# Peptides against a protein of PDB entry 4U39, part 52

Target 1, 302 residues: chain A of PDB entry 4U39
Amino acid sequence: SIKVIGVGGGGNNAVNRMIENEVQGVEYIAVNTDAQALNLSKAEVKMQIGAKLTRGLGAGANPEVGKKAAEESKEQIEEALKGADMVFVTAGMGGGTGTGAAPVIAQIAKDLGALTVGVVTRPFTFEGRKRQLQAAGGISAMKEAVDTLIVIPNDRILEIVDKNTPMLEAFREADNVLRQGVQGISDLIATPGLINLDFADVKTIMSNKGSALMGIGIATGENRAAEAAKKAISSPLLEAAIDGAQGVLMNITGGTNLSLYEVQEAADIVASASDQDVNMIFGSVINENLKDEIVVTVIATG

## One batch from the design tools (peptide; made by RFdiffusion4, then SolubleMPNN)

Design b1_p12_8_s2 (from b1_p12_8, 5 letters changed)
Fold by OpenDDE base, seed 5:
Structure b1_p12_8_s2 (fold): chain B 302 residues (1-302), chain A 12 residues (1-12)
Amino acid sequence: as target 1 above (302 residues)
Amino acid sequence: GKIVARIEVGIE
């Protein structure tokens, strides 16, 4: 089974966005120290952590409180994650709960023998230096606790949105990028395909790889597959080029008119931008809602 | 590049 656990406010907003977009084949768990914020989650499983420590009032933007809250609730977290083959831990770094609790939850998942993938955001620069410093500490702790860590630099979202985009919409786009990172991997495993990927192949690419980069490309028209792939490998979300990547996960999602030729063309572009000896896994998903759009998600590891 | 690709085709 695949479980997605959203940790703190940003993680729970991302999980809500995943549920709203009907990401299939996953179980959703919402975790927070703030009981009122947790009540707004759409997840079936809602877990308040650190009830004794925080009394449901949240972590006060202190990562040490978030950490201790997860430690207090360790047994509950273990029971909720039990039997998962894969666990996605999603959080907005820089806050109290997400920054402190997400590494603890990730370690619990890893200790249970699940393939543990972190999908987290760095705060926007406008959220202030304190949040950036807290996020750096949380990301370092996440890197030790996961098999693969995808870090989304929120400031790079400002390069793909209009300059007049309201702050609230920039956060919604961060939630959407978190969704795309989780869905891009989960669809490769959980969606019934004509040829199922062996979960062992995903484990080979993602186990003990440390930091991963994610790129997203969207295009329409006759060359949409090639354009989407080129946008994905040159995505502002990539902090570096993928030319040294030893492992690549690629998802291509399109409408009912997605052709095998388009899938192959996109895969060839991504492979050509990667290491010569890259181990690439790709999947194709049909989403009737995309019509003429193609979405390419690339996750580069190694 | 070496495509060691396994194709999974899912329908949402």
Scores: peptide ipSAE 0.024, ipTM 0.595, DockQ to the pose 0.309
Fold by OpenDDE base, seed 4:
Structure b1_p12_8_s2 (fold): chain B 302 residues (1-302), chain A 12 residues (1-12)
Amino acid sequence: as target 1 above (302 residues)
Amino acid sequence: GKIVARIEVGIE
């Protein structure tokens, strides 16, 4: 089974966005120290952590409170994650609960033998230096606790949105990018295909790889596959080029008119932009809602 | 949108 655990406010907003977009084949768990915020979760499983420590009033933007809250609730987290083959831990880094609890939850998932993938955001620069410093500590702790860590640099989202985009909408876009990161991988496992990936192949590419980069490309028209692939490998979300990546996961999502030629063309572009000895897994997904749109998600590891 | 079909190709 695949479990997605949203940790704290940002992680829970991302989980809500995943549920709203009908991401299939995953179980959703919402974790928070704030009981009122947790009540707004759409997840089937809602877990309040650190009830004794915080009394449901949240972590006060303190990562040490978030950490201690997860430690207090360790047995509950273990029981909720038990039997998962894969666990996505999603959080906004820089806050109290997400920054402190997400590494603890990730370690619990890893200790249970699940393939543990972190999908987290760095705060926007406008959230202030304190959040950036807290996020750096949380990301470092996540890197030790997960098999693969995808870090989304929120400031790069400002390069893909309109300059007049309200701050609240920039946070919604961060939640959407978190969704795309989880969905890009989960669709590769949970959706029955004409060619099923062995979960062992996904494990080989993602186990103990440390940091991963994510690129997204979207295009329409006659050259949409090539254009989407080129946008993905040059995505502002990539902190570096993928040319040194030893592992690549590629998801190509299109409408019912997605051709095998388009899938191959996009895969060839991504492979050519990667290491010569790259281990690439690619999947194609048919989504009837996309019509003429192709979405390419690239996750580069190693 | 319903995911209707998927093609996965592992390249070893």
Scores: peptide ipSAE 0.025, ipTM 0.534, DockQ to the pose 0.111; fails the geometry check
Fold by OpenDDE base, seed 1:
Structure b1_p12_8_s2 (fold): chain B 302 residues (1-302), chain A 12 residues (1-12)
Amino acid sequence: as target 1 above (302 residues)
Amino acid sequence: GKIVARIEVGIE
């Protein structure tokens, strides 16, 4: 089974966005120290952590409180994650609960033998230096606790969105990028394909790889597949080029008019931008809601 | 969005 665990406010917002977009084949768990915020989760499983420590009042933007809250609730987290083959841990770094609890939860998942993938955001620069410093500490702890860590630099979202985008919409876009990272991988495993990927192949690419880079490309029109692939490999979300990546996961999502030629064209572009000896897995998904759009998600590991 | 079909292709 695949489990997605949203940790703290940002992680829970991302999980809500995943549920709203009907991401299939995954179980959702919402974790928070704030009981009022947790009640707003759309997840079937809602877990309050650190009830004794915080009394449901949240972590007060302190990562050490988030950490201790997860440690207090270790047995409950273990029970909720038991039997998962794969666990996604999603959080907005820089806060109290997400920054402190996500590494603890990730370590619990890894210790249970699940393939553990972190999908986290760095705060926007405008959220202040304190959040950036807290996020850096949380990301470092996540890197030690996961098999693969995808870090989304929120400041790079500002390069993709209009300059007049309201602050609230920039946070919604961060939730969407978190969704795309989780869905890009989960759709490669959970959805029955015409070509079944062995979960072993995904494990080979993602196990003990450390930091991963994610690129997203969206295009429409006659050359949409090539344009989407080129946008993905040159995505502002990529902190580096993918040319040195030892492993690549690619998802190509299109409408009912997605052709095999378009899938192959996109795959060839991504492969050509990767290492010559890259282990690449790709999948294609038909989503009726995309109509004429193609979405390419690239996750580079190693 | 409703996933209608999936094609997975492993490239060796």
Scores: peptide ipSAE 0.023, ipTM 0.525, DockQ to the pose 0.114; fails the geometry check
Fold by OpenDDE base, seed 2:
Structure b1_p12_8_s2 (fold): chain B 302 residues (1-302), chain A 12 residues (1-12)
Amino acid sequence: as target 1 above (302 residues)
Amino acid sequence: GKIVARIEVGIE
């Protein structure tokens, strides 16, 4: 089974966005120290952590409170994650609960023998230096606790969105990018395809790889596949080029008019931008809600 | 959205 655990406010917003987009074949778990925020989760499983420590009032933007809250609730987290083959831990880094609890939850998942993938955001620079410093500590702890860690630099989202985009919409886009990171991988495993990927292949690419890079490209028109692939490999979300990546997970999502030629063209572009000896897994997904749009998601590991 | 079809290929 695949479990997605949203940790704290940002992680739970991302989980809500995943549920709203009908991401299939995954179980959703919402974790928070704030009981009121947790009630707004759409997840089937809602877990309040650190009830004794926080009394449901949240972590007060303190990562040490988030950490201790997860430690207090370890047995409950273990029970909720038990029997998962794969666990996604999603959080917004820089806050109290997400930053402190996500590494503890990730370690619990890993200790249970699940393939543990972190999908986290760095805070926007405008959220202030304190959040950036807290996020750096949380990301470092996540890197040790997960098999693969996808870090989304929120400041790079501002390069994708209009300059006039309200701050609230920039956060919604961060939640959407977190969704795309989880869905880009989960759709490679959970959906019965024409060619089923062995979960062993995903494990080979993601196990003990440390930091991963994520790129997203969207395009329409006659060259939409090539354009989407080129945008993905040059995505502002990539903190580096993918040319040294030993493993690549690629998802190509299109409408009912997505052709095999378009899938191959996009895959060839991504492969050509990767290491010559890259282990690449690609999946194509037909989404009826996509008209003339192609979305390419690239996750580079190693 | 509803996934209608999926093709997955591992390239070694």
Scores: peptide ipSAE 0.024, ipTM 0.497, DockQ to the pose 0.112; fails the geometry check

Design b1_p12_8_s3 (from b1_p12_8, 5 letters changed)
Fold by OpenDDE base, seed 2:
Structure b1_p12_8_s3 (fold): chain B 302 residues (1-302), chain A 12 residues (1-12)
Amino acid sequence: as target 1 above (302 residues)
Amino acid sequence: GKRVERIEVGIE
């Protein structure tokens, strides 16, 4: 089974966005120290952590409180994760709960033998230096606790949205990018396709790889596949080029008119931008809601 | 139902 755990406010917003977009074949778990925020989760499983420590009032933007809250609730987290083959841990880093609890939850998942993938954001620079420093510590702890860690630099989202985009919309886009990171992988396993990638292929690429980069490209029109692939490999979300990656996961999602030629064209572009010895796996997904759009998600590991 | 077509390309 695949489980997605949203940790703290940002992680739970991302999980809500995943549920709203009908990401299939995954079980959703919402984790928070704030009981009021947790009640707004759409997840089937809702877990309040650190109830004794925080009394449901949240972590006060302190990562040490988030950490201790997860440690207090270790047995509950273990029970919720039991029997998972894969666990996604999603969080907005820089806060109290997400930054502190996500590494603890990830370690619990890994100790249970699940393939553990972190999908986290760095805070925007405008959120201030304190959040950036807290996020750096949380990301370092996540890297030790996961098999693969996808880090989304929120400042790079400002390069893909209009400069006049309200701050609230920039956070919604961060939630959407977190969704795309989880869905880009989960659809490769959980969604029935023409060619099923097995969990073993994904596990081979993602096990003990450390940090991963994610690129996203969206395009329409006659050259939409090529354009989407080119945008994905040149995505501002990529902190580096993918040419040094040992493994690449590619998801090509289109409408009912997605052709095999378009899938191959997009795959060839990503392969050509990757190392010659790269282990690349790709899947194609049909989403009837995309109509004429193609979405290419690239996750580079190693 | 979402028809997902997965394509595995082994780069030989």
Scores: peptide ipSAE 0.008, ipTM 0.395, DockQ to the pose 0.124; fails the geometry check
Fold by OpenDDE base, seed 3:
Structure b1_p12_8_s3 (fold): chain B 302 residues (1-302), chain A 12 residues (1-12)
Amino acid sequence: as target 1 above (302 residues)
Amino acid sequence: GKRVERIEVGIE
């Protein structure tokens, strides 16, 4: 089974976005120290952590409170994650609950033997230096607690959105990028396509790899596959080129009109941008909600 | 009906 656990406000917003986009084949868990915020979750499983510590009033933007809250609720987290083959831990880093609790939850998932993937954001620079420093500490703790950690630099989202985009929409786009990171992997396992991957293939690329980079490309038209692939490998979300990666996981998602030729064309572009000795796996997914769009997601590990 | 299984952690 695949479980997605959203931790704190940002993680719970991402989980809500996943549910709204009908990400299939996953169980959703919302975790928070704020009981009122947790009530707004669309997740089937809602877990308040640190009830004794916080009384449901949240972590006060303190990562140490988030950490202690997860430690207090360890047994409940273990029970909720038990029997998962794969666990996605999603959070916005820099806050109290997400920054402190996400590494603890990830470690619990890993200790249970699940393939544990972190999908987290760095805060925007405008959120202030304190959040950036807290996020750095949380990301460092996440690296040790996961098999693979995808870090989304929120400031790079500002390069892909309109300059007039309101701050609230920039946060919504961050939630959407978190969704795309989880879905780009989970769909390869849970959603049939033209080329299916098994869980063992994904595990080979993601197990004990540490930090990963994610690129996303979307295109339409006659050359949509090639354009989407080129956008993915040159994505602003990539903090480095993919040509140094030991492993590449590629998802090619299209509508019912996705052709095998388009899948091959996109795969060839990503392979050509990768090292010759890279372990590359690719899958295709059919999403009936995509009309003329192709979405290419590239995850570079190692 | 979505069975919201609320895991109420009972304060014992």
Scores: peptide ipSAE 0.005, ipTM 0.366, DockQ to the pose 0.014
Fold by OpenDDE base, seed 5:
Structure b1_p12_8_s3 (fold): chain B 302 residues (1-302), chain A 12 residues (1-12)
Amino acid sequence: as target 1 above (302 residues)
Amino acid sequence: GKRVERIEVGIE
């Protein structure tokens, strides 16, 4: 089974966005120290952590409180994650609960033998230096606790959105990018497409790889596959070029009119931008909601 | 209605 665990406010917002977009074949778990915020989760499983420590009042933006809250609730986290083959841990780093609890939860998932993937955001620069420093510490702890860690630099989202985009919409876009990171991987396993990957292939690319970069490209029209692939490999979300990556995972998602030619064209573009010795795997997914759009998601590891 | 399984952490 595949489980997605949202940790703290940002992680729970991302999980809500995944549920709203009908990401299939996954079980959703919402974790928070704030009982009121947790009640707003759309997840089927809701877990309050650190009830003794926080009394449901949240972590007060302190990562040490988030860490201790997850440690207090270790047995309940273990029971909720038991039997998962894969666990996604999603969080907005820089806060109290997400920053402190996400590494503890990730380690629990890994110790249970699940393929553990972190999908987390760095805070925007406007959220202040304190949040950036807390996020850096949490990301370092996540890197030790996961098989693969996808880090989304929120400041790069500001390069994709209009300059007049309200702050609330920038956070919604961060939640959407978290969704795309989880869905881009989970659909390869859970959603039959033109080209299916098995869980063993995904595990080979993602097991013990450390930090990963994610690029996303969306296009329409006659050259949509090539344009989407080019946008993915040049995505502002990529902090570095993919040419140095040891492994590449590519998802090509299209409507019912997605052709094998378009899949091959996109794969060839991503392969040409990668190292010759790269272990590249790719899958194709059919999503009827995309109509004429193609979405290419590239995850570069190593 | 989505069954919300609330795992109440029992305060012993």
Scores: peptide ipSAE 0.000, ipTM 0.340, DockQ to the pose 0.013
Fold by OpenDDE base, seed 1:
Structure b1_p12_8_s3 (fold): chain B 302 residues (1-302), chain A 12 residues (1-12)
Amino acid sequence: as target 1 above (302 residues)
Amino acid sequence: GKRVERIEVGIE
């Protein structure tokens, strides 16, 4: 089974966005120290952590409180994660609960033998230096606790949205990018395809790889596959080129009109931008909600 | 050489 755990406010907003977009084949768990915020989660499983420590009042933007809250609730987290083959841990780094609890939850998942993938955001620079410093500490702790860590730099989202985009919409886009990172991987495994990805192949590419980069490309029109692939490998979300990556996961999602030629064209572009000895896995996904759009998600590991 | 594995996933 695949489990997605949203940790703290940002992680739970991302989980809500995943549920709203009907990401299939995953179980959702919302984790928070704030009981009022947790009640707003759409997840089937809601877990309040650190009830004794925080009394449901949240972590006060202190990562040490978030850490201790997860440690207090370790047995409950273990029970909720038991039997998962894969665990996604999603959080907005820089806060109290997400920054402190996400590494603890990730370590619990890894210790249970699940393939543990972190999908987290760096705060926007405008959120202030304190949040950036807290996020850096939390990301460092996540790297040690996961098999693969995808870090989304929120400041790079400002390069893909209109400059006049309201701050609230920029946060919604961050939630959407977190959704795309989880869905781009989960759809490769959870959606019954003509070729079942052996979970073993994903595990081979993602196990003990440390930091990963994610690129996303969306396009429409006659050359949409090539354009989407080119946008993915040149995505502002990529902090570096993918040419040095040891492993690449690629998801090519389109509507019912997605052709085999388009899939091959997109795959060839990503393969050509990757190392000669790269292990690349690509999946083709049909989403009926996509009319004329192709979405290419690239995750580079190693 | 590049190991490329193709996976076709069903309709969501």
Scores: peptide ipSAE 0.008, ipTM 0.493, DockQ to the pose 0.373; fails the geometry check

## One batch from the design tools (peptide; made by RFdiffusion4, then SolubleMPNN)

Design b2_p13_1_s1 (from b2_p13_1, 10 letters changed)
Fold by OpenDDE base, seed 3:
Structure b2_p13_1_s1 (fold): chain B 302 residues (1-302), chain A 13 residues (1-13)
Amino acid sequence: as target 1 above (302 residues)
Amino acid sequence: MKKEILYFDVRRP
């Protein structure tokens, strides 16, 4: 089974966005120290952590409180994650609960023998230096606790959105990019396509790889496959080019009109931009909610 | 099989 665990405010917003976009074949778990915020989760499973420590009043933006809250609730986290083959841990780094609890939850998932993937955001620079410093510490702790850690730099989202985009919409776009990172992997296993991958293929690419980068490309029209692939490999979300990656996981998602030719064209573009010795796997997904769009997701590991 | 929703009793203070 695949489990997605959203940790703290940002992680829970991302999980809500996944549920709203009908991401299939996964079980959703919402974790928070704030009981009021947790009640707003759309997740089937809701877990309050650190009830004795925080009394449900949240972590006060302190990562040490988030950490201790997860440690207090270790047995309940173990029970909720038990029997998962794969666990996605999603969080907005820089806050109290997400930054402190996500590494503890990730370690619990890994110790249970699940393939553990972190999908986290760095805060925007405008959120201030304190959040950036807290996020750096949480990301360091996540790297030690996961098999693969995808880090989304929120400041790079500002290169994709209009300059007049309200701050609240920039946060919604960060939640959407977290959704795309989880869905881009989970759909390869859980959703039928033209080319299906199994869990063993994904496990081979993602086990003990450390940091990963994600690129996303979306296009429409006659050359949509080639354009989406080119946008994915040149994505602002890639802090480095995909040349030098030891492994590449690619998802080509389209509507019911997605052709095998379009899948091959997109795969050839990503392969041509990768190292000759790269371990590349690719799958295709059919999403009936996509009309004329193709979405290419590239995850570079190593 | 009905998945039993394990309600973790978020006891209200």
Scores: peptide ipSAE 0.013, ipTM 0.480, DockQ to the pose 0.018
Fold by OpenDDE base, seed 1:
Structure b2_p13_1_s1 (fold): chain B 302 residues (1-302), chain A 13 residues (1-13)
Amino acid sequence: as target 1 above (302 residues)
Amino acid sequence: MKKEILYFDVRRP
C-alpha cells in the first residue's frame, strides 16, 4: 500500500490538493498539532499529534515543539503506517509542525521498512530569514530520515507564475507542485499505462538516494512529447542539471491518445540529457483528464 | 457549540 502523510499546514494543504485532483491508489493521512486546522483536512485519516504538549493549539512556529509532538504520538503514527510499502511525507519546511514532525514521521516509516520519500518545500524568501533557517534544519533532518528527499524551492515557482500572481495563489501553486511530485511517482505504481513499472523498479531508483530534484514539463500539440520532456529537464524547479544524477525516474503521462512513439521520444530526450551510466527508469501513465496534454515528470536522484 | 474532535480511534478489528 501507498500512504501519503501531510504534516502541518503546508503538508495538509498539499494533501487537500491531491484529494481534489483525485490522485488514485493512495491512502491520505493528515497530521497536525493544530486541531482546528486539522478539521479542515479532506483526508480520511486525521491525526492530532502532541495533544498533551500543545493542547491542540499548534506548535507556535517552533520545530522543537513539532518534533516533540511527533515523538509523543509515535505509537499512533506507527499504527497508521503499519503495512505501508511506500510512504510519502509531504510538508512545507520552515513552520513548527511540518519542520519538526516530518523527520520523525519519516524515520518511523523507514524503521517500519517502507520506502520513505520526502516531498517538501523550501519557504519563499518573503516568508523571512527565520523560516529559511528553520527549513534548512528540517531539510537536514529529513535527509537522514528518508530514502529520497525531493526539495521544491518555492522561489523557483515564482519564475513559472505570472508576476501579478497573488501571494495566496503562489502558495496554491506550491501545493500543486507538491501534488505533482507525489502523483508523478505514485501513478507509476498505482495507475496502469503503456509502460508499467513495478514497485521494485521504483524502489531500486529511490532507496537510500538522499536528495532529489524534480522537473516538470507540460505541453500540447504535435511535438507535445518532445516539448514536455525538454521543459522537464530545463525546469526552474531543477536547482542543478540532471547530468550529475545517479538515478532518474521519469513519468510520461498523457490522455488516451498517448502513443508509444511519444513515450519513446520523451524518454530519449531525458536519456540524452542524463549521464551514460545513469540508472534511468521510465513509466507511462494514462490519465483521461489530460485529453491533449502530456505531462513529463523527471526525478533526479543522487 | 463544542465541535467534538472525533478522534477516530482506528480500532483494530
Scores: peptide ipSAE 0.009, ipTM 0.463, DockQ to the pose 0.017
Fold by OpenDDE base, seed 2:
Structure b2_p13_1_s1 (fold): chain B 302 residues (1-302), chain A 13 residues (1-13)
Amino acid sequence: as target 1 above (302 residues)
Amino acid sequence: MKKEILYFDVRRP
């Protein structure tokens, strides 16, 4: 089974976005120290952590409170994660609960033998230096606790959105990029496509790889596959070029008109941009909600 | 001591 755990406010917003976009084949778990915020989760499983420590009032933007809250609730987290083959831990880093609890939850998942993938955001620079410093500490702790850690630099989202985009929409786009990071992997396992991957293939690419980068490309028209692939490998979300990656996971998602030729064309472009010795796996997914769009997601590991 | 798991809406299958 695949489990997605949203941790704290940002992680739970991302989980809500996943549920709203009908990301299939996964179980959703919402985790928070704030009981009121947790009630707003759309997840079937809602877990309050640190009930004794916080009394449901949240972590007060303190990562140490988030950490201790997850430690208090370890047995409950273990029970919720039991039997998962794969666990996604999603959080917005820089806050209290997400920053502190996500590494603890990730370690619990890993200790249970699940393939543990972190999908987290760095805060926007405008959220201030304190959040950036807290996020850096949380990301470091996540890196030690996961098999693969996808880090989304929120400042790079500002390069893909209009300059006039309201701050609330920039956060929604961060939640959407978190969604794409989870869905781009989970769909390869859980959703039938033209080319299916098994869990063992994904596990080979993602096990004990440390930090990963994600690129996303979307295009329409006759050259949509090539354009989407080119956009993915040149994505502002990539903090570095993919040519240094030891592993690449590629998802090619299209509508019912997605051709095998388009899948191959996109895969060839990503392979050509990667190291010749890279372990690359790719899958294709059909999403009936995509009209004429192709979405290419590239996850570079190592 | 049973830790009170405040499950909100755990639909167990």
Scores: peptide ipSAE 0.018, ipTM 0.454, DockQ to the pose 0.017
Fold by OpenDDE base, seed 5:
Structure b2_p13_1_s1 (fold): chain B 302 residues (1-302), chain A 13 residues (1-13)
Amino acid sequence: as target 1 above (302 residues)
Amino acid sequence: MKKEILYFDVRRP
């Protein structure tokens, strides 16, 4: 089974976005120290952590409170994650709960033997230096606790949105990028396409790889596959080129008109941008809602 | 080593 655990406010917003976009084949768990915020989750499983420590009042933007809250609730987290083959831990880094609890939850998932993937955001620079510093500490702790950690630099989202984009929409786009990171992997396992991957293939690419980079490309028209692939490998979300990656996971998602030729064309572009000795796996997914769009997600590991 | 693009057509029956 695949479980997606949203940790704290940002993680739970991402989980809500995943549910709203009907991401299939995953179980959703919402975790928070704030009971009121947790009640707004759309997840079927809702877990308040650190009830004794916080009394449901949240972590006060303190990562140490988030950490201790997860430690207090360890057994409950273990039970919620039990039997998962794969666990996505999603959070907005820089806050109290997400920053502190997500590494603890990830370690619990990993200790249970699940393939544990972190999909987290760095705060926007405008959220202030304190959040950036807290996020850096949380990301460092996540790195040790996961098999693969995808870090989304929120400031790079500002490069792909209109300059007049309201702050609230920038946060929504961060939630959407978190969704795309989870869905880009989960769909390869859970959703049939033209080319299916098994969980063992994904596990081979993602197990004990540490940091990963994610690129996303979307295109339409006659050259949509090539354009989407080129956008993915040049994505502002990539903090570095993929040419040094030991592993690449590629998702090519299209509508019912997605051709094998388009899949191959996109795969060839990504392979050409990758190291010669890269272990690249790719899958294709059919999403009828995309119509004429192709979405290419590239995850570079190692 | 050769870039093996492994086309896994894992059509599960």
Scores: peptide ipSAE 0.017, ipTM 0.474, DockQ to the pose 0.059

